# Designs tried in a protein design run: peptides against a protein of PDB entry 5CWW. Part 111

Target 1, 194 residues: chain A of PDB entry 5CWW
Amino acid sequence: VPKLQGPFDFDLNPEDEQDDEVELKDIYVIGEKPRVADLMRGEEEELEMMKEDQHNGLSLNIICLLSTSGQVKICLDIDGVEAQWLPPRSKNKRLFAPPPEPPSLLTFQTFDTLKPAEVTPDGWPMFSEDATSPYSFYVTHPAGITYISLTPWVFRLESELQSDSEAGTEFRIDLLAKGQGSERDRIFTQTRTQ

## One batch from the design tools (peptide; made by RFdiffusion4, then SolubleMPNN)

Design b2_p26_7_s2 (from b2_p26_7, 9 letters changed)
Fold by OpenDDE base, seed 4:
Structure b2_p26_7_s2 (fold): chain B 194 residues (1-194), chain A 26 residues (1-26)
Amino acid sequence: as target 1 above (194 residues)
Amino acid sequence: SKRDKVLEALKKALEKYRESRVTKLE
């Protein structure tokens, strides 16, 4: 699989995506929330705030990529989690060390926000945040606005990541991957008044 | 780690369902 020469290596991209065919227009990053285990080492107050936010965020960074065609790719930063466990690499980045391999992103889901007929050469899809949830956002385009929510799977994935039991994990993860994934709703469509 | 096992399971599952994880609009 040709690795997209970009700031990230993408794993599990759609097979039909030729690296050169997808022009990215925007990136939306959802930062990881601290792991509960890491919070237990912190002040009790931070733990209580996280417990009250019943929607404990994912302990992985999520990187959303938006193409010119309005295709959204939801990616998980798997390496970012591994790097947290790596002892701080001695700052002696030898000047001649090969550039660190870009972090690998695991493609969780890919979906369109625009119909083919809505894609225009001058159309510029963009992400916008949802102030009510860090795991929800909008894709805005002249043709319409699409609401996206990652909440349907984020909670379940985090539950597995935080679980003390390995029993049934593989099965539940299989169900998670098999499921519909992110919520996608067109909330506005610009009617071309012809 | 347990976390690593979950992530490996996720990777495996996403590979298995790779085609179904792509949704197109017509």
Scores: peptide ipSAE 0.629, ipTM 0.955, DockQ to the pose 0.861; fails the geometry check
Fold by OpenDDE base, seed 1:
Structure b2_p26_7_s2 (fold): chain B 194 residues (1-194), chain A 26 residues (1-26)
Amino acid sequence: as target 1 above (194 residues)
Amino acid sequence: SKRDKVLEALKKALEKYRESRVTKLE
């Protein structure tokens, strides 16, 4: 059974967000794609065929959090939560290994999907997948549907993570962080026909 | 590792732009 690795420590939370103030309603996880270096540990011959597959994925897990207010928080698993398989119940040595440090999540971006007037006590936002892209998804709420895409930054970040050169990395990462980040588009708004 | 350096750079950059990484709807 994969150990649900929690609690997560959130790095770089918004200054005004006390952890107690945000009620989370849903979580959406985008699993990491295998790193090229990890694939290269296999037999040499299959390596040539995988080179043609455009490495169109991030080698980090992405954790999206959705609040009752429709706020989305995009987090990166920077510690690389290796699926720790539960060690086999070897009976004897309760080696009290210090509890592994909780995985640190880096907050990449936070954004609203609902206007304050659209937030209702009975209206719960939910994530839904986009079957056409692993890095796109929807937030559905009675007030409307918002399309979200991580594609504007995911490819660029992965390019830096896989780059052989450190030259210009800091500058490109600075530009990435300064940029608009994820795409957010309200594709449907429920008009209250009065 | 090189990866760690990228992630540290990202952390620093996101800290620098922390306020701009929060978008509210009015």
Scores: peptide ipSAE 0.630, ipTM 0.956, DockQ to the pose 0.840; fails the geometry check
Fold by OpenDDE base, seed 2:
Structure b2_p26_7_s2 (fold): chain B 194 residues (1-194), chain A 26 residues (1-26)
Amino acid sequence: as target 1 above (194 residues)
Amino acid sequence: SKRDKVLEALKKALEKYRESRVTKLE
């Protein structure tokens, strides 16, 4: 039986966000791409496919969370929640096994897609995929549509994860964290016909 | 592992810039 992956522990949530205050409406998951090192052990054909996909995907799962207010939280699965099979119920499970530590999600970025005036009780923001890019997506709401792209940082992070050299890694990671992060662009705004 | 070091560095950096990683619309 596959191990249930939830609940998630969120590391580095905004200090002002009490875990109880964010009502989630939607989740968008971007699955990890195979690591180059893992492909080197696989069939030559898989290596050729990765060379053609100019966009080497991130070797981490990305979990995007959308709140009722249109806030998006981009999280990284740093523990690599592999599909763990539930260990067979050994009869001798001592009752006091510490609850398995929930998988830790690292909060990479948090941003709004709606202005406070656009948030309505009946307005439900939703994720939708971009068929042209696995690392781009939309947040749709009656008030408008926002384009989001993770491409500005995903490639750089993957480059660090795959690099053989540790030289300059801390500096480049610092720049990555300091940077603007994900692209966010409101591509459509619904004009309220007065 | 090298991967672990990168992830630890990332965690540390994101903690340092935690406030700037939140963008609000007014």
Scores: peptide ipSAE 0.630, ipTM 0.956, DockQ to the pose 0.856; fails the geometry check
Fold by OpenDDE base, seed 3:
Structure b2_p26_7_s2 (fold): chain B 194 residues (1-194), chain A 26 residues (1-26)
Amino acid sequence: as target 1 above (194 residues)
Amino acid sequence: SKRDKVLEALKKALEKYRESRVTKLE
């Protein structure tokens, strides 16, 4: 039986967000893609060619969190949370291993999908996948539908993670963090016919 | 590892730009 993963610790949460104020309604997980280096063990020359052509996904898990207010938090699993199986009920040694530190999620970006006036007590925002891209998805709410794409930064981050050179990494990462991040576009708004 | 260095750089950069990484709708 697979062990339920969690709880997660969140690094770099917005300062204004008290953990107690965010009611989560949905979670969307984008699983990591295998690292190019792990795929090409022993073929260094082919590795360089595959890095250019393979828009391989990010070699980190992405966890998207959706609140009741329509706020999306995009987090990166920097610790590489592996699926843990329930330890076999071995009867004897209660080795009280200190509870493993919860895996840390790095908050990459936080954004709203709803205006304050669109938030309703009975409104329930939900994630839905985009069949055309694993790094794009929708947030659906009675007030409207928002398209989200992680593609603007995912490829660049993966390129740094796969780079053999440290030269310029800090600069490029700084630019990545300074940038707009994910694409967000309201594709549908429900007009309240008064 | 190089990967660890990238992740540390990312963490530092995201911390530096923390406020700009939050977008609110009015």
Scores: peptide ipSAE 0.630, ipTM 0.956, DockQ to the pose 0.837; fails the geometry check

Design b2_p26_7_s3 (from b2_p26_7, 10 letters changed)
Fold by OpenDDE base, seed 2:
Structure b2_p26_7_s3 (fold): chain B 194 residues (1-194), chain A 26 residues (1-26)
Amino acid sequence: as target 1 above (194 residues)
Amino acid sequence: SKRDRVLEALKKALEKYRESRVTKLE
């Protein structure tokens, strides 16, 4: 039986966000790609394919959360939530090991996709995939469609994770955190016919 | 591990820029 993933503990939530205030409507998960070092232990053919794909994905799972207000939270699974199988219930009353600490998600970025005037009680924002890129997606709402791309930072972060050199890592990571982060572009706005 | 050091650096940097990592629409 697969171990239930969750609850998630969110690290670095916005200070103004009380955990209880955000009603989530949708979740979009981008699975991790295998690390190049891990591929070196596998078949040579997989290594060649990954070298040709200049767009090596992130070796971390990305969890995107969408609220009722159209707010998107981009989180990184830094603990590497492996599919844990529930250990078979051995009959022995093993003392309830304290529930394992919930996996920590690192909040990378939070942004709105809707203006306050566009938020409606009956409006349900939803994620939709971009078939052309695993790190791009859309938020669809009756008021409009917003394109989101994680590409601006994902490649750079993966480069740091895979780098053998520690020189300049702290500086480059600081630039990543300081930068604009994910691309956000409203590609369609529904004109309310008066 | 090196990976852990990178992730710790990222966490620290994101803490430093926490306010700027929230973008609102008006």
Scores: peptide ipSAE 0.629, ipTM 0.956, DockQ to the pose 0.846; fails the geometry check
Fold by OpenDDE base, seed 5:
Structure b2_p26_7_s3 (fold): chain B 194 residues (1-194), chain A 26 residues (1-26)
Amino acid sequence: as target 1 above (194 residues)
Amino acid sequence: SKRDRVLEALKKALEKYRESRVTKLE
């Protein structure tokens, strides 16, 4: 199990949210899809079957963080935490290797899944996967279930990452950042039977 | 790399729209 070894530095956190104030309860990781360039090194036959599925993946790891309040933070691993296979313990304790800088996560979007009135001390929101899409998931809480989809922006971002042309990239990225981002829909609300 | 340029552009854009990238439920 690749242990996401923290600490992670979060870039572009909400200005008013000190990282220390958000108690994280759950983490959901969407692994990166292989880059087309990396697939091109494989046998031609495997390339054809993967081409159709590749169009919907992001070549970056996505880390979703869930707080006790039901706040979701969608982060991108821009540094590419390559599974650092622990370098074989080469015995030469070069004592002075500066500690590797913690990987930086880029905060793409932050959103609530619970209303303030739905937040309870005993209510533990949790992530659950959507078997139908790798870029969709649910946040479950006693108050309700929220469906989340990253599909609205993942494809567009990947298109820019894979594009050979820089023409219009800045504009399209600006539109991507300006847009609504992830889909968020409450699919179930627990009716308090008063 | 081109990827780096895209990611830098993304970072800048997200910074520009930082407030709008936080959505709350009422």
Scores: peptide ipSAE 0.630, ipTM 0.956, DockQ to the pose 0.834; fails the geometry check
Fold by OpenDDE base, seed 4:
Structure b2_p26_7_s3 (fold): chain B 194 residues (1-194), chain A 26 residues (1-26)
Amino acid sequence: as target 1 above (194 residues)
Amino acid sequence: SKRDRVLEALKKALEKYRESRVTKLE
């Protein structure tokens, strides 16, 4: 498992990524939506409002990483799910407790937003949110702007996470992983004025 | 938990399709 030097361990990184080669420039975090089961402990009105939100959300944190080259890595925080079940770690951080293992991120998808010819040493790609959807965002670079949407797979993954039926789950997850994943659309390209 | 099983299945599936989960622009 290539340990990227950082606050996170990345699982299932592209095999060709040498940990030292990818300079990260920006991080975009999409916070998890609460689980329906966790909400059933609340008032019915909160439950109904959250059910509507849950239909459009994932009960996992999503960590998006952006490199200098405009490569986006979509990662899922799987350990965050485990931490919810961990009894409150007694604050007795024994001074000699091994540093908490960095949370492991599961790499869901990696894709470029820039062509090699568009990558410049002074180029600084950045994330920006889409106000219309928490699971959509933009990558802005001097060469252009790329729209990204996670909605195609987020809904399906959440459906599996919330389903009571185990029938066909493995098959549907296989299809989800095999699929194209996130939407990527270059909405603007800077024309090099010759 | 059921959730854990889904996540394990996802991990296995993503590992299986690891190469196809990387998209490059030329």
Scores: peptide ipSAE 0.629, ipTM 0.955, DockQ to the pose 0.858; fails the geometry check
Fold by OpenDDE base, seed 3:
Structure b2_p26_7_s3 (fold): chain B 194 residues (1-194), chain A 26 residues (1-26)
Amino acid sequence: as target 1 above (194 residues)
Amino acid sequence: SKRDRVLEALKKALEKYRESRVTKLE
């Protein structure tokens, strides 16, 4: 029986967000792509061709969290959530191994998709996929639809993760973190016909 | 590992820019 994954520990949450204040309504997970180094085990010659297909996505899981207020939190699974199987009920002594530290999620970006005036008690924001890209998705709400794309930073981050050179990595990562991050665009707003 | 160094650099950078990584709508 697969073990339920969680709880997650969130690193770098917004200082003003008390964990107790954010009611989550939906989760959108973008699974990691295989690391180029893992794919090349045995075929040295194909390494050069797969470096050109840098479009292979991020070698980290991305977890997007959506609150009742339409706030989106983009998190990175740094530890790599491995599928943990329930340990076989071995009857033997519960070696109280300290509970494994919960996997840490690194908060990459947080943003609103709804204005405060659009938030309603009965409003239910939801994620929906973009069939054209695994790194793009929508947040749908009765008030409107917001398009989100992670493509502006995912490629750059993966390039650093796969780079053989450490030269300039810190600088490029600093620029990545300083930048606007994910694309966010309200593509539809419901006009309240008064 | 190199990967670990990149991730540590990312953590530090995100911490540095933590406030700017939160965007609110009015």
Scores: peptide ipSAE 0.628, ipTM 0.956, DockQ to the pose 0.853; fails the geometry check

Design b2_p26_7_s4 (from b2_p26_7, 11 letters changed)
Fold by OpenDDE base, seed 3:
Structure b2_p26_7_s4 (fold): chain B 194 residues (1-194), chain A 26 residues (1-26)
Amino acid sequence: as target 1 above (194 residues)
Amino acid sequence: SKRDRVLQALKEALEKHREERITRLE
């Protein structure tokens, strides 16, 4: 019987001001793409050509969390969600292996999609997919629609993950962390008819 | 692994720049 995976342990650095319990309303998951190295195991020559196709998605799961306030948190599953099977109910008190540490999610970026004045008790933000890109999506709310794209950083991160060279990795990763990160664009705002 | 080193570097960099990774709307 497949074990329900979760809860994800958010490595919430305690210095995150316990802003009020952010009520999550929606989750958007972008599944990992297989590693090029794993796909090309045995075809060395094609490995070089696929390295150039920077269009391979991230070899990490991306978990996007959406709060009632329209805050988006983009998280990376760095541990990989291994399918945990329920241990067979064998009667023998097998020493409960310590529950596997829940996968830690690494928060990559947090941003608002709604202004405080746009947040309403009855207005719930929701994720909507972009059929044209697996790394782009929308946050829809009665007040407006926000386009989000992860493409500015996803391919760069994957390039570092697939690189055989460690030279300059720390520097490039630091630049990645300092960068603007995800694209965020309010594409529609509902005009309140007075 | 090399991958682990990249992920560790990413974790450290994101922690270092945590405040810069939070964007609020007014």
Scores: peptide ipSAE 0.637, ipTM 0.957, DockQ to the pose 0.755; fails the geometry check
Fold by OpenDDE base, seed 5:
Structure b2_p26_7_s4 (fold): chain B 194 residues (1-194), chain A 26 residues (1-26)
Amino acid sequence: as target 1 above (194 residues)
Amino acid sequence: SKRDRVLQALKEALEKHREERITRLE
């Protein structure tokens, strides 16, 4: 079975190594929205229109992983946001830049979309986009369809990332980590007609 | 950077509350 050696080093805590070899079936990526600071380099007029849309996004890539069992892991790409300052072109020594370290993914939340009794060997859970929201999506499985929304925490996290105030940051981040996180709602269940 | 501090705080908080960040269906 080809281990999906994704280029992502999951900083899975070594204690997560004991988590059952979760066979991944699908990946759903929510691209980062541009940071307000990056937009301010553009012409003033374009800035006003983009302000409304940007306040609702996260300046981090979100990577959602779906297992064969219907488990979803919501991961954040933490390393992707650091402006890799181009090392100063010092002339001569072809210092082989060490291969770029794979981006570290931070697991924000893990949740099931299927009950154990709904998991089947032939079941193939898949992600599908919600056209109405960039931070909402569906997990479709023969047993049912689950709606997922990241909106409950995305705005709060982005607010902390954009905030100039360090006051209360640790407290608000702690609340973010303790919170229920993503919305999960089973919108359809296939009734086994016996 | 401030962002780095926020992300570090998030990492630490998520590690601290790891069990609470896993929701299972029974």
Scores: peptide ipSAE 0.634, ipTM 0.957, DockQ to the pose 0.737; fails the geometry check
Fold by OpenDDE base, seed 4:
Order: C-alpha cells, then sequence, then structure tokens
Structure b2_p26_7_s4 (fold): chain B 194 residues (1-194), chain A 26 residues (1-26)
C-alpha cells in the first residue's frame, strides 16, 4: 500500500492565502498506470490487456482535493516518477536525509461542485468512486451529487507523455491548459422542501 | 527526458492559464 505519508506541501502560492482558508474534507487518489514503455520490457500479454483497456491510464498519480465548500482541486503528482529509485541501501550514513521534499503537486484544475447557497456548515462533501471508470468519480453532498470525469484530458496528456515526437508538444500542452478540462455534471439536486 | 520536458511545459502552461483553470459556480 503506497502510504502517501508525507504532508503534501501544497506550494499553494501564498497569494491564495488571501482566499478563504480552503478546509479540506476529503482526498481522492487515482494511482498512476504503468508506462507502456516500461511494460514493453516484460510480458507481451500485459501489453495486450492494457491496449484493450482503451483508456490508457495516465502515467501520473492524480490527487483530488475536496474542500468544505465543495471545491475540487485536481492535482498531478509530477515527482512520483523519480521516487521509484529506492536509493541503494547504503548502510551507514544516518545523515538526516532532508525530509524528502514533499511531492510537488501540480494543480491542473479547480472547480466548484456547490453553489454558495448550497454550502452549509453541516454539509460534508465526500468523494465516491465510479466503478465503471478509474478516472471518473462523484462528489456527494446533502445538496446534491456531482459527477466528474477526468477522461477528456487524461488521454490527451498521456498521449503527450508517451509521444516520441517533440514537434508541437508545447502547442498541444498549451491547448490542454486552455481547454475545458474535467467534465462536471450535477446529476442530483436536493430540492429544498420549503 | 522528453517526459520531463512535457511536464515542464504543462507546468508553465497551467501557470500561464491559472485563472482560466478555476471554474466557479454562482
Amino acid sequence: as target 1 above (194 residues)
Amino acid sequence: SKRDRVLQALKEALEKHREERITRLE
């Protein structure tokens, strides 16, 4: 079980400190899928199974953060790739390895799932998984349920990460950053019975 | 690595378009 042990130092730009202290209520983690190139060194059979899973998963961990206000922040663990190098067990030097720099999370997208009028002190938004897709999930709150899908951009981002061509990468990445990222759909709204 | 360059480009693009990456409900 990869214990995400460390406090994620969100380098939340201190300028975001002026916005309302985003109290986190829940975290949803989507684990990285193995890179096709890394799998190619091994069993051909696993490659075929991953090809059939048309949804080539992102080779980055995704960390979704949910605030009390129903704000979702989609973050990418860009450092997770380097952590695979277990430093060789060199025995002796108990040098206080500086605490591993907390993984730098790159905020990909931030969006609300609740309107301001729907936010209540007693309302606890929570994540729930979608069994049909690893890159889709729900945010549940007493005021309503919102479906979220990361699939639109995940595939495109992974394609860039796996591409052999450097031509146009910057442009396509810029389009990814400008484009509508995650799908968001309110599937249920609690009617306030007056 | 190529991957690192993609991630760096993504970081820069997301920083550039930070405001556009925040969607609020009214």
Scores: peptide ipSAE 0.633, ipTM 0.957, DockQ to the pose 0.744; fails the geometry check
Fold by OpenDDE base, seed 2:
Structure b2_p26_7_s4 (fold): chain B 194 residues (1-194), chain A 26 residues (1-26)
Amino acid sequence: as target 1 above (194 residues)
Amino acid sequence: SKRDRVLQALKEALEKHREERITRLE
């Protein structure tokens, strides 16, 4: 039975000083796309479809975390959910194998979607998908709607992961880390009618 | 693997630039 390690089993690396006070309200998961090299073992027709969709997705799961304050954390599942087949429970020793160390999430970016003045005790920010792009989504709140796109960095990161060339990789990765990663745009603000 | 090296480089780069990867709204 494949262990569906749900995104909830991801130990956020405790070394990220999670400001102890960040209460999570919502999670948005973008599943990994198969690697082109892995598809080469499959039918040629699937390869052609993936070439036309120039939006070669990232071969890593992306986990987006949303706090009560409207803060978004974009995390990468680096260890990959290898479908650990539960070894068939042989009868005898309940060797409680220590639960496999939850896959380490790497925080790629953290950003606010709400100003401090927009944060309300009753406000529930939520993720909403963008049907036009798997790597774009919205954060909705009574105060407004924020558009988020991961497309600026996802393609570049995947290109490095699939590249056979090691030349300049460290430099390009450093640029990815320094650059503005995700696009963030407030597309709607609720005017408080006085 | 090469993939592992890329991911390790990414981890190190993100750690180095951690403060720059946090954007706050005032």
Scores: peptide ipSAE 0.631, ipTM 0.957, DockQ to the pose 0.699; fails the geometry check

Design b2_p26_8_s1 (from b2_p26_8, 19 letters changed)
Fold by OpenDDE base, seed 1:
Structure b2_p26_8_s1 (fold): chain B 194 residues (1-194), chain A 26 residues (1-26)
Amino acid sequence: as target 1 above (194 residues)
Amino acid sequence: MSEYEKERERRIEMILRSFADAVNRP
């Protein structure tokens, strides 16, 4: 269970300082792909199935936030990786070690799933999973359902994280960061019966 | 942790920092 020990400090872009007033309604967490080394303690047959799955995920936790207005914020847990790579702090709870700083969340993308006219005070958008992909999900609201997929960028980011070559990494990262980001498709709209 | 594992960790950190910087650029 990823212990999301909040509070998370959001590195909100300065333009998102207006987000302090955003009422959050739901959170959707996509856990990081397990490391092969952590899986090697299991049976060999589970290891082979997991090797195929091991090429298909991000080595970072993804935190999706949903507001009452249907705004989605996609965040990455960057510090979670640093903590895994830091030598296991010897279990000696130095009673006086400052509490580990809350993980910093990088906001990758912010977007709306509802039109302004669809936002209602009593309408609560919610996340729901896609059973076909861990990196796809739905935002459900009485006004409609929006499909979201992180696949356009997740696998590219993972490819850079797993690359043995530094050549062109900066350029590819810049393209990824400035790209279209997540796929969004409104799959259902509630027709107001006039 | 092997020297190779440490170098891999450092590289991942550098990539993530570069990504964060790129996302935060206006």
Scores: peptide ipSAE 0.413, ipTM 0.881, DockQ to the pose 0.038
Fold by OpenDDE base, seed 4:
Structure b2_p26_8_s1 (fold): chain B 194 residues (1-194), chain A 26 residues (1-26)
Amino acid sequence: as target 1 above (194 residues)
Amino acid sequence: MSEYEKERERRIEMILRSFADAVNRP
């Protein structure tokens, strides 16, 4: 398991192990949609706001990583599900409890927002939010701006997570994993003034 | 947690594992 130097252990594909040299520049976190069942224990007002958000978000945290080269890695936090199965860690404050293992991130997709010729030592890519959707964002760099949307797969994945039917789940999951990933559109390119 | 909630969580875990496996397949 390549330990990326960071607060997260990435289950990176073996092909991504060669990318251990990827210097991370920015992180964009998309929080999980609160589970309605968990909210039913809470304030009624939050339930109404969540019903109005017809956009059934993903019941998983999404962590987007951005390298200095403009590489984006879309990761899912799957530990939120596993942690619920761990018996409540006995409150034995072992004085030397090893630091909590960083959450295991599943890398769903990796892609570049910059061409190799656009990568500059002084060019720092940054994430910025899209006010219209929590599952869409921008990568800004001096060379250009790229729009990214996770919507093509997020809602389908959520549909599988919420489905009561086991029939065809494996097939649909395989299609999700191998199918169309995130949308990516370069909305602005800086013209190099010669 | 009800037995239903446990089964639901188990199912979610299985889906996510299957998804992880599918993503990581060459």
Scores: peptide ipSAE 0.414, ipTM 0.880, DockQ to the pose 0.040
Fold by OpenDDE base, seed 3:
Structure b2_p26_8_s1 (fold): chain B 194 residues (1-194), chain A 26 residues (1-26)
Amino acid sequence: as target 1 above (194 residues)
Amino acid sequence: MSEYEKERERRIEMILRSFADAVNRP
């Protein structure tokens, strides 16, 4: 079980600055795939890499946050990557080094799964996994169930991260960031018996 | 770490930075 240890700083989009007071109720974490570069350090690790379809996930941690109101934030651990590339700080400097800055999370998307009229004080939304895909999940609430899939963008982002060519990367990244984000579909709505 | 691995890491960092910048742009 990937243990997210420590406080995360959230790099919120300016459009989300109004949401600083959002009460979080649940967290869904999608652990990163082992990087090809980290796995090439051992013969056994190379064999495991060749068996896992390199195309079946993101080499970044994804952190999904769920508020009481049914708002979902999808965050990427970008700094977790940078911290791995920092030269190992000498063991002796660890005692006097300021605590490592918590990894900053990039907020990729924010969206609501509930209508304002569906939000109730006693109705708490929760994440539920999709057993068929680590990049798909549900938000369950007494008012209804919403399916969410990250697959529209995750595999394209991973493809850029694994590309050996810098040609056109900036353009493709811009299209990825501005394009259609996660799939969202309300699959069930509770009928209020009048 | 080989010079090739270092360059690959640098490229990944640049891609992620570019992505972050693109996401944060209105």
Scores: peptide ipSAE 0.419, ipTM 0.882, DockQ to the pose 0.039
Fold by OpenDDE base, seed 2:
Structure b2_p26_8_s1 (fold): chain B 194 residues (1-194), chain A 26 residues (1-26)
Amino acid sequence: as target 1 above (194 residues)
Amino acid sequence: MSEYEKERERRIEMILRSFADAVNRP
């Protein structure tokens, strides 16, 4: 599990600058899919299982943030990829290099899992994993449970990252960014017994 | 790093930049 040591700088949309006061309660991290080339150091059997799974993950880390109000932010770790491309700066400049700029997280999507009337001061929304998919999870709260799936966009984004075709990439990326984001379904609502 | 790896890296960076720009564009 990559220990993402904060702090993270959030590239928040300027419209989301008003959200600087969002109190975070939980974090859910989806680790990047390992590259086959990085796995070439492992046993051949792991490589075959990974070829089938090659279609089943994103080559970027995803960081999900959950607020006290049940707001979810889906963020992508883009700088983690850039840092891998920079030749390791020679050991001697570490002393005066400005601290590596904290990895910039791209906020892809923000949405609420609770209605305003369901938000309580003592309410503790939490993430929980879906054992059937690394890109699906739940937000649990006393008021209810919300299922979230990143699958509608994750695999398409990965397909662009792995594509050798530059034709239409910009258009497809624009559609990904502006299209339907994560799936969100309230699967359980607690009935307040009157 | 092969020239192919460098080009793949450059391409990924461009895609991610384009994606970031598209997400941040109103």
Scores: peptide ipSAE 0.417, ipTM 0.882, DockQ to the pose 0.039; fails the geometry check

